Peptides against a protein of PDB entry 4Y8H. Designs and how they scored, part 1

All scores and structures are predictions.

Target 1, 196 residues: chain A of PDB entry 4Y8H
Amino acid sequence: TSIMAVTFKDGVILGADSRTTTGAYIANRVTDKLTRVHDKIWCCRSGSAADTQAIADIVQYHLELYTSQYGTPSTETAASVFKELCYENKDNLTAGIIVAGYDDKNKGEVYTIPLGGSVHKLPYAIAGSGSTFIYGYCDKNFRENMSKEETVDFIKHSLSQAIKWDGSSGGVIRMVVLTAAGVERLIFYPDEYEQL
Structure headers, positions and changes below count from the first letter of each chain, unless a header shows other numbers.
Peptide ipSAE is a variant of ipSAE made for these designs: the mean of its two directions, with the distance scale d0 fixed at 1.0 Angstrom where the peptide's residues are scored. Compare it only between designs on the same protein; published cut-offs may not carry over.
A fold fails the geometry check if it doesn't show the stated peptide or something in it is severely misdrawn.

## One batch from the design tools (peptide; aimed at target 1 T1 S46)

Design b1_p8_1 (made by RFdiffusion4)
Pose (drawn by RFdiffusion4):
Structure b1_p8_1 (pose): chain A 196 residues (1-196), chain P 8 residues (1-8)
Amino acid sequence: as target 1 above (196 residues)
Amino acid sequence: SAYGAHLT
C-alpha cells in the first residue's frame, strides 16, 4: 500500500493507490483505500484489509451514534476512536491508519495512527509500504497552506514515485478532497501519473 | 516531517 493525507489552505486531501496484495498476486487492482467514517471525516487504510475494514466499520458506527446524541464529532474525536481500537487490540491488529477531516472551526486536520496505536497530529502524513521511498521527496516538497491544485500535484507526484518503486503499490491513484464546499472524489490513471 | 506505518 501507498497512502497519504495532506492539509492545505481550504482543508485536506487524502490519497491512495488501489492495489490489494495476496502475496505477489494482485488480488484487486482497483481497491478503494479511502473510507468514510463521517460526512467530512475520512481515513486512509493500510496493513491488513480485513482488520482495517473491521475497524473502519466500528468507527463509523460509533460516530453515527455520537452524532445522534451529541451532534457532529471533531476530527480529533474520530482519531481517538480509531486509537482506542488500534491500541487496545494491538496484539491482534495489523492496521496503519491515517485519519483526516474537515471542521469549520479547525479547517483541515490529519492524524496518523501507526501499528502500535499511538496518535500523531501532523500537517501531512504518509504511510504504507510504498511510503518509505518518498520520505525524501515529500519532506523536500511539502509546504503549508498550498492551494488545492498544488496539493493534488504534490500527492499525485508523491504516490507516482511510491508506486514506481514499491511492487506492493499500483493501479490508479485515488484522492478525496475535504473542504467547506463538500466532498470531491478524484482518480488518476497510470498513463497520466507514470510518466510524470 | 511525515510519519506513519510501513505496512503492506

Design b1_p8_1_s1 (made by RFdiffusion4, then SolubleMPNN; from b1_p8_1, 6 letters changed)
Fold by OpenDDE base, seed 3:
Structure b1_p8_1_s1 (fold): chain B 196 residues (1-196), chain A 8 residues (1-8)
Amino acid sequence: as target 1 above (196 residues)
Amino acid sequence: MPIGSLLK
């Protein structure tokens, strides 16, 4: 898996490859690792597909309940729910989650929750087995307050490099753009990103 | 610096 989320001037963009593996077997070539937990709060999932799907489902339920009682939750609130679940179940799950969301007050925010259930707020985050190959690239190329187009290109190039080196990553690159204007899903195919 | 997980 190669996943990331990047804040930019208008909000936040999540990105992911689409390969699911069990051992060396490619179980699914077009997995959607970008999962909605609220209208403008999404997550990137790495680790156990089953574990992360279960966690995301529980978070979605909690945020729906929260919304009915208190109104739209903040991204920080969503991250706290993820943290609680990941920390309390750390001995029985394999999950690396990036939470990203947009609201008018806080704009785009990114929280990374690695194995163990710690939480870290960052301007951008990378995770998954492919992330180790792109720390240097991301550090050199990330900038605060990029345009949408610059951010899409940054994510596309980053994930392309991760996929290039990580056999557990591949397929299509999916993105979700969260801004005041709404939610936009993007998809990029190997013929495009492998040329980068 | 941003952090990440090495999990697949």
Scores: peptide ipSAE 0.163, ipTM 0.705, DockQ to the pose 0.860
OpenDDE base, seeds 1, 2, 4, 5: peptide ipSAE 0.263, 0.164, 0.261, 0.106; ipTM 0.812, 0.723, 0.831, 0.634; seeds 1, 2, 4 fail the geometry check

Design b1_p8_1_s2 (made by RFdiffusion4, then SolubleMPNN; from b1_p8_1, 5 letters changed)
Fold by OpenDDE base, seed 2:
Structure b1_p8_1_s2 (fold): chain B 196 residues (1-196), chain A 8 residues (1-8)
Amino acid sequence: as target 1 above (196 residues)
Amino acid sequence: SPVGSLLR
């Protein structure tokens, strides 16, 4: 898995590869690792497909309940719910989560929750087995307050490099753009990103 | 169930 989320001028963009493996076999070439937990709060999933799906489902439920009582939750609140689940159940879960969201007050925010359930707020985050190959690239090329187009390009290049070196990553690159204007899903195919 | 890649 190669996943990342990047804050930019107008909000935040999540990105992910789409390969799911079972041992040496590719179980799904077009997995959606970008999961909605609220209108403009999404997450990137790594680790156990089943565990991360279950966690995301529970978070989605809690945020819906929260909304009914208190209004739209902040991204920080969502990250807190993820953290509680991941930390308190760390012995039974294999989950690495990046939470990203947009609201008018806080704009785009990114929270990374690695194995163990710690929480780290960052301007951008990368995770998954492929991320180890692109820490240097991302650190060199990330800039704050990029445009949408610059950010899409940054994520596309980053994940392309991760996929190139990580056998557990591949397929399509999916992105979700969260801004004041709404939610936009993007998809990029190997014929395009392999040429970068 | 299929397994995703671990965080490194």
Scores: peptide ipSAE 0.279, ipTM 0.838, DockQ to the pose 0.154
OpenDDE base, seeds 1, 3, 4, 5: peptide ipSAE 0.338, 0.234, 0.345, 0.226; ipTM 0.843, 0.742, 0.844, 0.742; seeds 1, 4 fail the geometry check

Design b1_p8_1_s3 (made by RFdiffusion4, then SolubleMPNN; from b1_p8_1, 4 letters changed)
Fold by OpenDDE base, seed 4:
Structure b1_p8_1_s3 (fold): chain B 196 residues (1-196), chain A 8 residues (1-8)
Amino acid sequence: as target 1 above (196 residues)
Amino acid sequence: SAVGSLLV
């Protein structure tokens, strides 16, 4: 897996490859690793497909309950719920989660929750097996307050590089853009990103 | 990972 989330001028963009594996085999070429937990709070999932999906489902439920009682949760609140689940179950989970969300007060925010269940707020985060190949690239090329287009390009290039070197990553690059304007899904195919 | 597990 190669996943990332990047804050930018107008919000945040999540990105992911789409490969699911079982052992040495590609089980699914077009997996959606970008999972909605609230209208404008999403997550990137890495690790066990079952574990991460279960966690996301539980978080979604909690955020729905939260909304019914208190109104729209913040991204921080969502990250806290993820953290609690990941930390409390760390001995039984293989899950690396990036939480990203947008609201008018906090704008785009990114929280990374690696194995162990710690939580880190960052201007951008990368995770998954492919992320190891792109720390340098991302550090060099990330800029705060990029435009949407610049951010899409940054994510596309980053994930393309990760996919290039990580056998556990591949397929399409999915993105979710979260801004005041709404939610937008993007998809980029190998014929495009492999040429970068 | 466990046998038969799916990884993302």
Scores: peptide ipSAE 0.469, ipTM 0.817, DockQ to the pose 0.093; fails the geometry check
OpenDDE base, seeds 1, 2, 3, 5: peptide ipSAE 0.468, 0.457, 0.466, 0.458; ipTM 0.818, 0.812, 0.818, 0.812; seeds 1, 2, 3, 5 fail the geometry check

Design b1_p8_1_s4 (made by RFdiffusion4, then SolubleMPNN; from b1_p8_1, 5 letters changed)
Fold by OpenDDE base, seed 2:
Structure b1_p8_1_s4 (fold): chain B 196 residues (1-196), chain A 8 residues (1-8)
Amino acid sequence: as target 1 above (196 residues)
Amino acid sequence: SPIGSLLR
């Protein structure tokens, strides 16, 4: 898996590859690793497919309940719910999650929750087996307050490099853009990103 | 839902 989320001028963009594997077998070429937990709060999933899906479902439920009682939750609140689940059940779960969201007050925010259930708020985050190959590239090329187009290109180039070197990553590159204007899903195919 | 893992 190769996943990332990047804050930018107008909000935040999540990105992911789409390969699911069982051992050396590619079980699914077009997996959606970008999962909605609220209108403008999404997550990137790595680790156990079953575990991360279960966690995301529980978080979505909690955020819906929260909304009914208190209004729209902040991204920080969502990250806290993820943390509690991942930390308290770390002996039974294999989950690495990046939480990203947008609201008018806080704009785009990114929280990374690695194995163990710690939480780290960052301008951008990368995770998954493919992320090891692109720490240097991302550190060199990330800039704060990029445009949407610059951020899409940054994510596309980053994940392309991760996929190139990580056998557990591949397929299409999916993105979700979260801004004041709404939610936009993007998809990029190998014929495009392999040429970068 | 997909089977297998989103490997780390």
Scores: peptide ipSAE 0.306, ipTM 0.856, DockQ to the pose 0.124
OpenDDE base, seeds 1, 3, 4, 5: peptide ipSAE 0.324, 0.215, 0.331, 0.204; ipTM 0.859, 0.742, 0.858, 0.773; seeds 1, 4, 5 fail the geometry check

Design b1_p8_2 (made by RFdiffusion4)
Pose (drawn by RFdiffusion4):
Structure b1_p8_2 (pose): chain A 196 residues (1-196), chain P 8 residues (1-8)
Amino acid sequence: as target 1 above (196 residues)
Amino acid sequence: SAYGAELT
């Protein structure tokens, strides 16, 4: 997997490849690794497909119940529910999850939850096996308060490289845009991003 | 800097 989330001027963008692996075999070339847990709180999933789906379903359930009793949860609250599940079940889970959301007060936020269940709030986050190849690129090219177009390009170029080098990444690049204007789904095909 | 799990 190759996944990332990036905060910018108007909110946050999540991005991911679409490859599911079963050994060297590509079990699914068009996977959606960007998953809704609330209207404007989404996550990027990496690691075990089964674990991350089970976790995301439970978190969606908790936040739906939270919404019924107390109104819209913060992005920090959503990340805390993911952590509780990942930390308390660390022996049985293989889940690297990035949580990203939009709040009108807090604007865009990114929380990354690596294997052990720790929580890290960051301007942007990268994860998944392909992310190793783009630490150098992303650290050199990221800046705060980028525009929407600049952020889409940063993600596109970053995941393009992660896919190029990582055999466990590929297919299409999917992105989810989170702003006060709503939710936008973007998709970029190999003929576009490969030759960047 | 960025940080996250490097899982397949």

Design b1_p8_2_s1 (made by RFdiffusion4, then SolubleMPNN; from b1_p8_2, 5 letters changed)
Fold by OpenDDE base, seed 3:
Structure b1_p8_2_s1 (fold): chain B 196 residues (1-196), chain A 8 residues (1-8)
Amino acid sequence: as target 1 above (196 residues)
Amino acid sequence: MAIGSLLR
C-alpha cells in the first residue's frame, strides 16, 4: 500500500494506490482505500483490509451519531475516534490510518495514526509499505498552500514513485479532493503515472 | 516532516 494526504490552499487531497495483497497474491487490483467517514472527512487505509474497513465503519457510525447530536464533527474529532479504536485494539489489529478532512473553520487538516494508535497532526502524511521509498521525495517537493493542480501532481508523482519500488502497491491512483466546493474523486491509470 | 507507516 501507498497512501498519503496533503493539505493545500483550498483544502486537502487524499491519495492511494489500489492493490490489495494477501502474501504475494494480488487479491484485488482496484481496491478503494479512500474511505468516507463523513461528508468531508475521509481516511486512507493501510495494513489489514478487514481491520481497517471495520474501524472505518465504526468511525462512520460514531460520526453519524455525533452529527445527530452535536452537528458536523471536526476532523480532529474524527481523528480522536480513530485513535481510540486503534489504540484500544492495537494488540488485535494491523491498521495504519491517515485521516483527512475539510471544514470552513480549520480548512484542510491531516492526522496520521500509525500502528499503535498514536495520532499526529501534520501538513501532509504518507503511509503504507510504499511510503518508505518516498520520504525524501515528499520532503523535498512538498510546499504549503499549493494549488489544487500542484497538489494533484505532487501526489501523483509521489505515489508513482512508491508504486515503482513497492511490489505491494499498484493498480490505479485514486484521489479525493475535499474543499469548500465539495468532494471530487479522481483516478489515474498506470499508462499515465508510470511515465512520471 | 511527514510520518509514515510501513504497513502494506
Scores: peptide ipSAE 0.212, ipTM 0.736, DockQ to the pose 0.882
OpenDDE base, seeds 1, 2, 4, 5: peptide ipSAE 0.302, 0.277, 0.247, 0.145; ipTM 0.818, 0.832, 0.818, 0.706; seeds 1, 2, 4 fail the geometry check

Design b1_p8_2_s2 (made by RFdiffusion4, then SolubleMPNN; from b1_p8_2, 4 letters changed)
Fold by OpenDDE base, seed 3:
Formats: sequence, structure tokens, C-alpha cells
Structure b1_p8_2_s2 (fold): chain B 196 residues (1-196), chain A 8 residues (1-8)
Amino acid sequence: as target 1 above (196 residues)
Amino acid sequence: SAIGSLLR
């Protein structure tokens, strides 16, 4: 898996490859690892597909309940719910989660929750087995307050490199853009990103 | 800088 989320001028963009593996077997080539937990709060999932799906479902439920009682939750609140679940179940799950969201007050925010259940707020985050290959690239090329187009290109190039190096990553590159204007899904195919 | 996990 190769996943990332990047804050930018107008909000935040999540990105992911689409390969799911069981050992060396490619179980699904077009998996959607970008999962909605609220209208403008999404997550990137790495690790166990089953574990991360279960966690995301529980978070979605909690945020729905929260909304009914208190109104729209912040991204920080969502990250807190993820943290609680990941930390309390760390002995029984394999999950690496990046939480990203947009609201008018806080704009785009990114929280990374690696294995173990710690939480880190960052301007951008990368995770998954493919992320090890692109720490240097991302550090050199990330800039704060990029345009949408610059951020899409940054994510596309980053994930393309991760996929090149990581046999557990592949398929299409999916993105979700979260801004004041709404939610936008993007998809990029190998014929395009392999040439970068 | 970015922080990530090594999970597949």
C-alpha cells in the first residue's frame, strides 16, 4: 500500500494506490482505500483490509451519532475516535490510518495514526509499505499552500514513485479532494503515472 | 516532515 494526504491552499487531498494483497497474491487490483467517515472527513487505509474497514465503519457510526447530537465534527475529533480504536485494539489489529478533513474554521487538516495508535498532526503524511521509498522525495517537493493542480501533481508523482519501488502497491491512483466547494474524486491509470 | 507506517 501507498497512501498519503496533503494539505494545500484550498483544503486537503487524499491519495492511494488500489492494490490489495494476501501474501503474494493480488486479491484486488482496484480497491478503494480512500474511505468516507463524514461528508468532508475521509481516511486512507493501510494494513489489514478487514481491520481498517471495520475501524472506519465504527468511526463513521460515531461521527454520525456525534453529528445528530452536536453538529458537524472537526477533523481533530474524527482523528481522536480513530486513535481510541487503534490504540485500544493495537494487540488485535494491523492498521495504519491517515485521517484528513476540511472545515471552514480549520481548513484542511491531516492526522496520521501509525501502528500502535499514536496520533500526529502534520501538514502532510505518507504511509503504507510504499511510503518508505518516498520520504526523501516528499520532503524535497512538498510546499505549504500549493494550488490544487500542484498538489495533485505532487501526490501523483509521489505515489507513482512508491508504486515503482513497492511490489505491494499498484493499480490505479485514486484521489479525493476536500474543499469548501465540496468533494471531488480523481483517478489516474498506469499508462499515465508510470511515465512520470 | 511526514510521518508514515510500513503496513502493506
Scores: peptide ipSAE 0.228, ipTM 0.737, DockQ to the pose 0.921
OpenDDE base, seeds 1, 2, 4, 5: peptide ipSAE 0.334, 0.328, 0.332, 0.169; ipTM 0.862, 0.853, 0.858, 0.755; seeds 1, 2, 4 fail the geometry check

Design b1_p8_2_s3 (made by RFdiffusion4, then SolubleMPNN; from b1_p8_2, 4 letters changed)
Fold by OpenDDE base, seed 4:
Structure b1_p8_2_s3 (fold): chain B 196 residues (1-196), chain A 8 residues (1-8)
Amino acid sequence: as target 1 above (196 residues)
Amino acid sequence: SAIGSLLK
């Protein structure tokens, strides 16, 4: 898996490859690792497909309850719910989660929750087995307050590189753009990003 | 999802 979330001028963009494996075999070429937990709070999932799906489902439920009682939750609140689940169940879970969301007050925010259930707020985050190959590239090329187009390109190039080197990553590159304007899903195919 | 599948 290669996943990332990047804050930018107008919000945040999540990105992911789409390969799911079972052992050494590719089980799904077009997996959706970008999962909605609230209207403008999404997550990137790595690790166990079942574990991360279960966690995301529980978080989604909690955020729905939160909304009914207190109004729209912040991205930080969502990250806290993820943290609680991941930390309390760390012995039984294989989950690496990046939480990203947008609201008018806080704009785009990114929280990374690696194995173990710690939480880290960052201007951008990368995770998954492919992320190890692109820490240098991302650090060199990330800039704060990029445009949407610059951020899409940054994510596309980053994930393309991760996919190139990580056999556990591949397929399409999916993105979710979260801004005041709403939610936008993007998809980029190998014929495009492999040439970068 | 398949049993034992990973988002690795």
Scores: peptide ipSAE 0.299, ipTM 0.842, DockQ to the pose 0.124; fails the geometry check
OpenDDE base, seeds 1, 2, 3, 5: peptide ipSAE 0.294, 0.147, 0.139, 0.128; ipTM 0.846, 0.739, 0.712, 0.720; seeds 1, 2, 3, 5 fail the geometry check

Design b1_p8_2_s4 (made by RFdiffusion4, then SolubleMPNN; from b1_p8_2, 5 letters changed)
Fold by OpenDDE base, seed 4:
Structure b1_p8_2_s4 (fold): chain B 196 residues (1-196), chain A 8 residues (1-8)
Amino acid sequence: as target 1 above (196 residues)
Amino acid sequence: SPIGSLLK
């Protein structure tokens, strides 16, 4: 897996490859690793498909309950719910999750929750097995307050590089853009990003 | 997804 989330001037963009594997077998070439937990709070999933799906489902439920009682949750609140689940179940879960969301007050925010259930707020985060190959590239090329187009290009180039080197990553590059304007899903195919 | 599948 290669996943990332990047804050930019108008919000945040999540990105992911789409490969799911069972051992050496590619079980799914077009997996959707970008999962909605609230209207403008999404997550990137790495690790166990089952574990991360279960966690995301529980978080979605909690945020729905939260909304019914208190109104729209912040991204920080969502990250806290993820953290609690991941930390309390760390002995039984293989989950690396990036939480990203947008609201008018806080704008785009990114919280990374690696194995163990710690939480780290960052301007951008990368995770998954492919992320090890792009820490240097991302650090060199990330800038705060990029445009949407610059951020899409940054994520596309980053994930392309991760996919190039990580056998556990591949397929399409999915993105979710979260801004005041709403939610936008993007998809980029190998014929495009492999040329980068 | 198949049981035991990973998002590595």
Scores: peptide ipSAE 0.298, ipTM 0.844, DockQ to the pose 0.117; fails the geometry check
OpenDDE base, seeds 1, 2, 3, 5: peptide ipSAE 0.293, 0.160, 0.154, 0.141; ipTM 0.848, 0.750, 0.726, 0.739; seeds 1, 2, 3, 5 fail the geometry check

Design b1_p8_3 (made by RFdiffusion4)
Pose (drawn by RFdiffusion4):
Structure b1_p8_3 (pose): chain A 196 residues (1-196), chain P 8 residues (1-8)
Amino acid sequence: as target 1 above (196 residues)
Amino acid sequence: SHHGAALS
């Protein structure tokens, strides 16, 4: 997997490849690793497909219940629910999850939850096996308060490299845009991003 | 760092 989330001027963008692996075999070349847990709170999933789906389903359930009783949860609250599940079940889970959301007060936010269940709030986050190859690139090219177009390009170029070097990443690049304007789904095909 | 888990 190769996944990332990036905050910018108007909110946050999540990005991911679409490869599911069963050994060296590509079980699914068009996977959607970017998953809704609330209208404007989404996550990027990496690690075990089964674990991350089970976790995301539970979190969506908790936040739906939270919404019924107390109104819209904050992105920090969503990240806390993910953490509680990942930390308390750390022995049985293989889940690297990035949580990203948009709040009108807080604008874009990114929380990354690596294997042990710790929580880290960051301007941007990268994860998944392919992310190792782009630490150097992303640290050199990220800046705060980028425009939408600049952020799409940063993610496109970053995941393009992660896919190029990581055999466990590939297929299409999917992105989810989170702003006050709503939710936008973007997709970029190999013929476009490969030759970047 | 901005680096999450390197999981497949």

Design b1_p8_3_s1 (made by RFdiffusion4, then SolubleMPNN; from b1_p8_3, 3 letters changed)
Fold by OpenDDE base, seed 4:
Order: structure tokens, then sequence, then C-alpha cells
Structure b1_p8_3_s1 (fold): chain B 196 residues (1-196), chain A 8 residues (1-8)
């Protein structure tokens, strides 16, 4: 897996490859690793497909309950719920989660929750097995307050590089753009990103 | 499809 989330001038963009593996075999070429937990709060999932899906489902439920009682949760609140679940179940989970969300007050925010259930707020985050190949690239090329187009390109190039080197990453590049304007899903195919 | 555990 190669996943990332990047804050930019108008919000945040989540990105992911789409490969699911079972051992050495590709089980699914078009997996959706970008999971909605609230209208404008999403997560990137890495690790166990079952574990990460279960966590996301629970978080979604908690945020629905939260919304019914208190109104729209912040991205920080969502990250806290993820953190609690990941930390409390760390001995039984293989999960690396990036939480990203947008609201008018906080704008785009990114929280990374690696194995163990710590939480880190960052301008951008990368995770998954492919992320190890692109730390240098991302650090060199990330800029704060990029445009949407610049951010899409940054994510596309980053994930393309990760996919080149990580056998557990591949397929399509999915993105979710979270801004005041709403939610937008993007998809980029190998014929496009492999040439980068 | 897959029968066993899957990784993302």
Amino acid sequence: as target 1 above (196 residues)
Amino acid sequence: SHQGSALV
C-alpha cells in the first residue's frame, strides 16, 4: 500500500494506490483504500484489509452518533476516535491510518496514526509499505498552501514513485479532495502515472 | 477473489 494525505490552500487531498494482496498474490487491483467516516472526514487505510475496514466502520458509527448529539465532529475528534481504537486494540490490529478532513474553521487537516496507535498532526502524511520509498521525494517537493492542481500532481508523482518500487502497491491512484466546495473523487490509471 | 487475509 501507498497512501498519503496532503493539506493545501483550499483543504486536503487523500491519495491511495488500489492494490490488495494476499500473500504474494494480487487479490484486488482496484481496492478503494479511501474510506469515508463523515461527509468531509475520510481516511487512508494500510495494513490488514479486515482490521482497517472494521476500524473505519466503527469510527463512522461513532461520528454519526456524535453528529446526532453534538453536531459535525472536527477532524481532530475523528482522529481521536481512530487513535483510541488503534491504541486499545494494538495487540490485535495491523493498521496504519491517515485521517484527513476539512471544516471551515480548521480547513484541511491531516492526522497520521501508525502502528501502535499514536497520533500525529502533520501538514501532510504518507504511509504504507510504499511510503518508505518516497519520504525523500515528498520532503523535497511538498510545499504548504499549494493549489489543488499542484497538490494533485504532487500526490500523483509521489504515489507513482511509491508504486514503481513497492510490489504491494499498484493499480489505479485514487484521490479524494475535501474542500468547502464539497467532496471530489479522482482516479488516475497506470498509462498516465507510470510515465511520470 | 481471495480466501485468506488480505493486506492493503
Scores: peptide ipSAE 0.478, ipTM 0.823, DockQ to the pose 0.089; fails the geometry check
OpenDDE base, seeds 1, 2, 3, 5: peptide ipSAE 0.467, 0.452, 0.438, 0.448; ipTM 0.807, 0.838, 0.839, 0.833; seeds 1, 2, 3, 5 fail the geometry check

Design b1_p8_3_s2 (made by RFdiffusion4, then SolubleMPNN; from b1_p8_3, 3 letters changed)
Fold by OpenDDE base, seed 4:
Structure b1_p8_3_s2 (fold): chain B 196 residues (1-196), chain A 8 residues (1-8)
Amino acid sequence: as target 1 above (196 residues)
Amino acid sequence: SHQGSALT
């Protein structure tokens, strides 16, 4: 898996490859690793597909309850729920999650929750097995307050590089753009990103 | 539906 989330001038963009494996077998070429937990709060999932899906389902439920009682939760609140679940179940989970969301007050925010259930707020985050190959690239090329187009390109190039080197990453590149304007899903196919 | 033994 190669996943990332990047804050930019108008919000945040989540990105992911789409390969799911069982051992060396590619079980799914078009997995959706970008999961909605609230209207403008999403997550990137790495690790166990089952574990991360279960966690995301629980978070979604909690945020629905939160909304009914208190109004729209912040991205930080969502990250806290993820953190609690991941930390409390760390002995039984294989989960690396990036939480990203947008609201008018905080704009785009990114929280990374690696194995163990710690939480880190960052301008951008990368995770998954493919992320190890692109730390240098991302650090060199990330800039704060990029445009949407610049951010899409940054994510596309980053994930393309990760996919080149990580056998557990591949397929299509999915993105979710979260801004004041709403939610937008993007998809990029190998014929495009492999040429980068 | 959820995937089983799959990894990402």
Scores: peptide ipSAE 0.175, ipTM 0.809, DockQ to the pose 0.089; fails the geometry check
OpenDDE base, seeds 1, 2, 3, 5: peptide ipSAE 0.164, 0.166, 0.162, 0.164; ipTM 0.817, 0.808, 0.801, 0.782; seeds 1, 2, 3, 5 fail the geometry check

Design b1_p8_4 (made by RFdiffusion4)
Pose (drawn by RFdiffusion4):
Structure b1_p8_4 (pose): chain A 196 residues (1-196), chain P 8 residues (1-8)
Amino acid sequence: as target 1 above (196 residues)
Amino acid sequence: SVSLPDMI
């Protein structure tokens, strides 16, 4: 997989490829790796499809219950629930998860949770097997407080390269935009991003 | 037989 989340002026954008692998076989070329756990708290999933889906479902359940009792959870709270599950079950899970959300007070936030269940709050995060190929590109091209259009381009160009080199990444590029204006789903096809 | 999990 190739996944990333990026904070910017108005909030945060999540992005991902759409490839599911079963060996070298592409079990699903149009996978949605960007998953809602609350209205404006979403995550990017990498690693085991089964593990990450089971985790996201539990987290969505916890945050729905949290909302019923205490109101809207913070993005940090959502990331903490993911961590608790990933850390406490580290022996049995293969889950690399990026948590991103929008709060009116805190604006855009990104938390990355690698394999061991540790938590890292970052301006942007990249993960998945394809992410190794774009550490150099992303570190060179990321800046804080980019516009929406600049952030879409950064993600598009970054995942385009990760897909180009990583055989475990491909298909379409999906993005989810998180701002005070609501939630926007974006999709970019190979004929557009390949020749960038 | 051998079976492989899906990965993403």

Design b1_p8_4_s1 (made by RFdiffusion4, then SolubleMPNN; from b1_p8_4, 5 letters changed)
Fold by OpenDDE base, seed 4:
Structure b1_p8_4_s1 (fold): chain B 196 residues (1-196), chain A 8 residues (1-8)
Amino acid sequence: as target 1 above (196 residues)
Amino acid sequence: PVTLPEVV
């Protein structure tokens, strides 16, 4: 897996490859690793497909309950729910989660939750097996308050490089853009990103 | 049938 989330001028963009593996086999070429837990709070999933799906489902439930009682949760609240689940169940979970969300008060926010269930708020985060190949690239090329287009390009280039070297990553690049304007899904195919 | 975990 190669996943990332990047805050930018108008919000946050999540990005992911689409490969799911079963041992040495590719089980799914077009997996959606970008999962909605609330209207404008999404997560990137890495690790066990089952674990991360279960966690996301539970978080979605909690955030819906939260919404019914208190109104729209913050991204920080969502990250806290993820943290509780990941930390309390760390002995039975293999999950690396990036939580990203947008609200008018806090704008785009990114929280990374690596194995173990710690939480780190960052201007951008990368995770998954492919992320190891792009720390240098991302560090050199990330800028705060990029435009949407700049951020899309940054993510596209980053994930392209991760996919290039990580056998556990591949397929399409999916993105989810979270802004005041709403939610937008993007998809980029190998014919485009492999040439970068 | 063999069940193998899926990894993302």
Scores: peptide ipSAE 0.538, ipTM 0.839, DockQ to the pose 0.836; fails the geometry check
OpenDDE base, seeds 1, 2, 3, 5: peptide ipSAE 0.526, 0.517, 0.528, 0.483; ipTM 0.836, 0.833, 0.838, 0.812; seeds 1, 2, 3, 5 fail the geometry check

Design b1_p8_4_s2 (made by RFdiffusion4, then SolubleMPNN; from b1_p8_4, 4 letters changed)
Fold by OpenDDE base, seed 4:
Structure b1_p8_4_s2 (fold): chain B 196 residues (1-196), chain A 8 residues (1-8)
Amino acid sequence: as target 1 above (196 residues)
Amino acid sequence: SVTLPEVV
């Protein structure tokens, strides 16, 4: 897996490859690793497919309950719910989660929750087995308050590089853009991003 | 049938 989330001037963009493996086999070429837990709070999933799906489902439930009682949760609140689940179940979970969300007050925010259930708020985060290959690239090329287009390009180039080197990553690049304007899903195919 | 673990 290669996943990332990047804050930018108008919000946040999540990105992911789409390869799911079972052992040495590719089980799914077009997996959706970008999972909605609230209208404008999404997560990137890495690790066990079952674990991360379960976690996301539980978080979605909690945020729905939260919304019914208190109104729209902040991204920080969502990250806290993820953290609690990941930390309390760390002995039985293989999950690396990036939580990203947008609201008018806080704008785009990114929280990374690696194995173990710690939580780190960052301007951008990368995770998954492919992330190892792109720390340098991302550090060199990330800028705060990029435009949407710049951020899409940054993510596309980053994930393209991760996919290039990580056998556990591949397929399409999916993105979710979270801004005041709403939610936008993007998809980029190998014929495009492999040429970068 | 056998369920295979999947990794993302």
Scores: peptide ipSAE 0.537, ipTM 0.844, DockQ to the pose 0.725; fails the geometry check
OpenDDE base, seeds 1, 2, 3, 5: peptide ipSAE 0.527, 0.526, 0.527, 0.524; ipTM 0.847, 0.843, 0.845, 0.844; seeds 1, 2, 3, 5 fail the geometry check

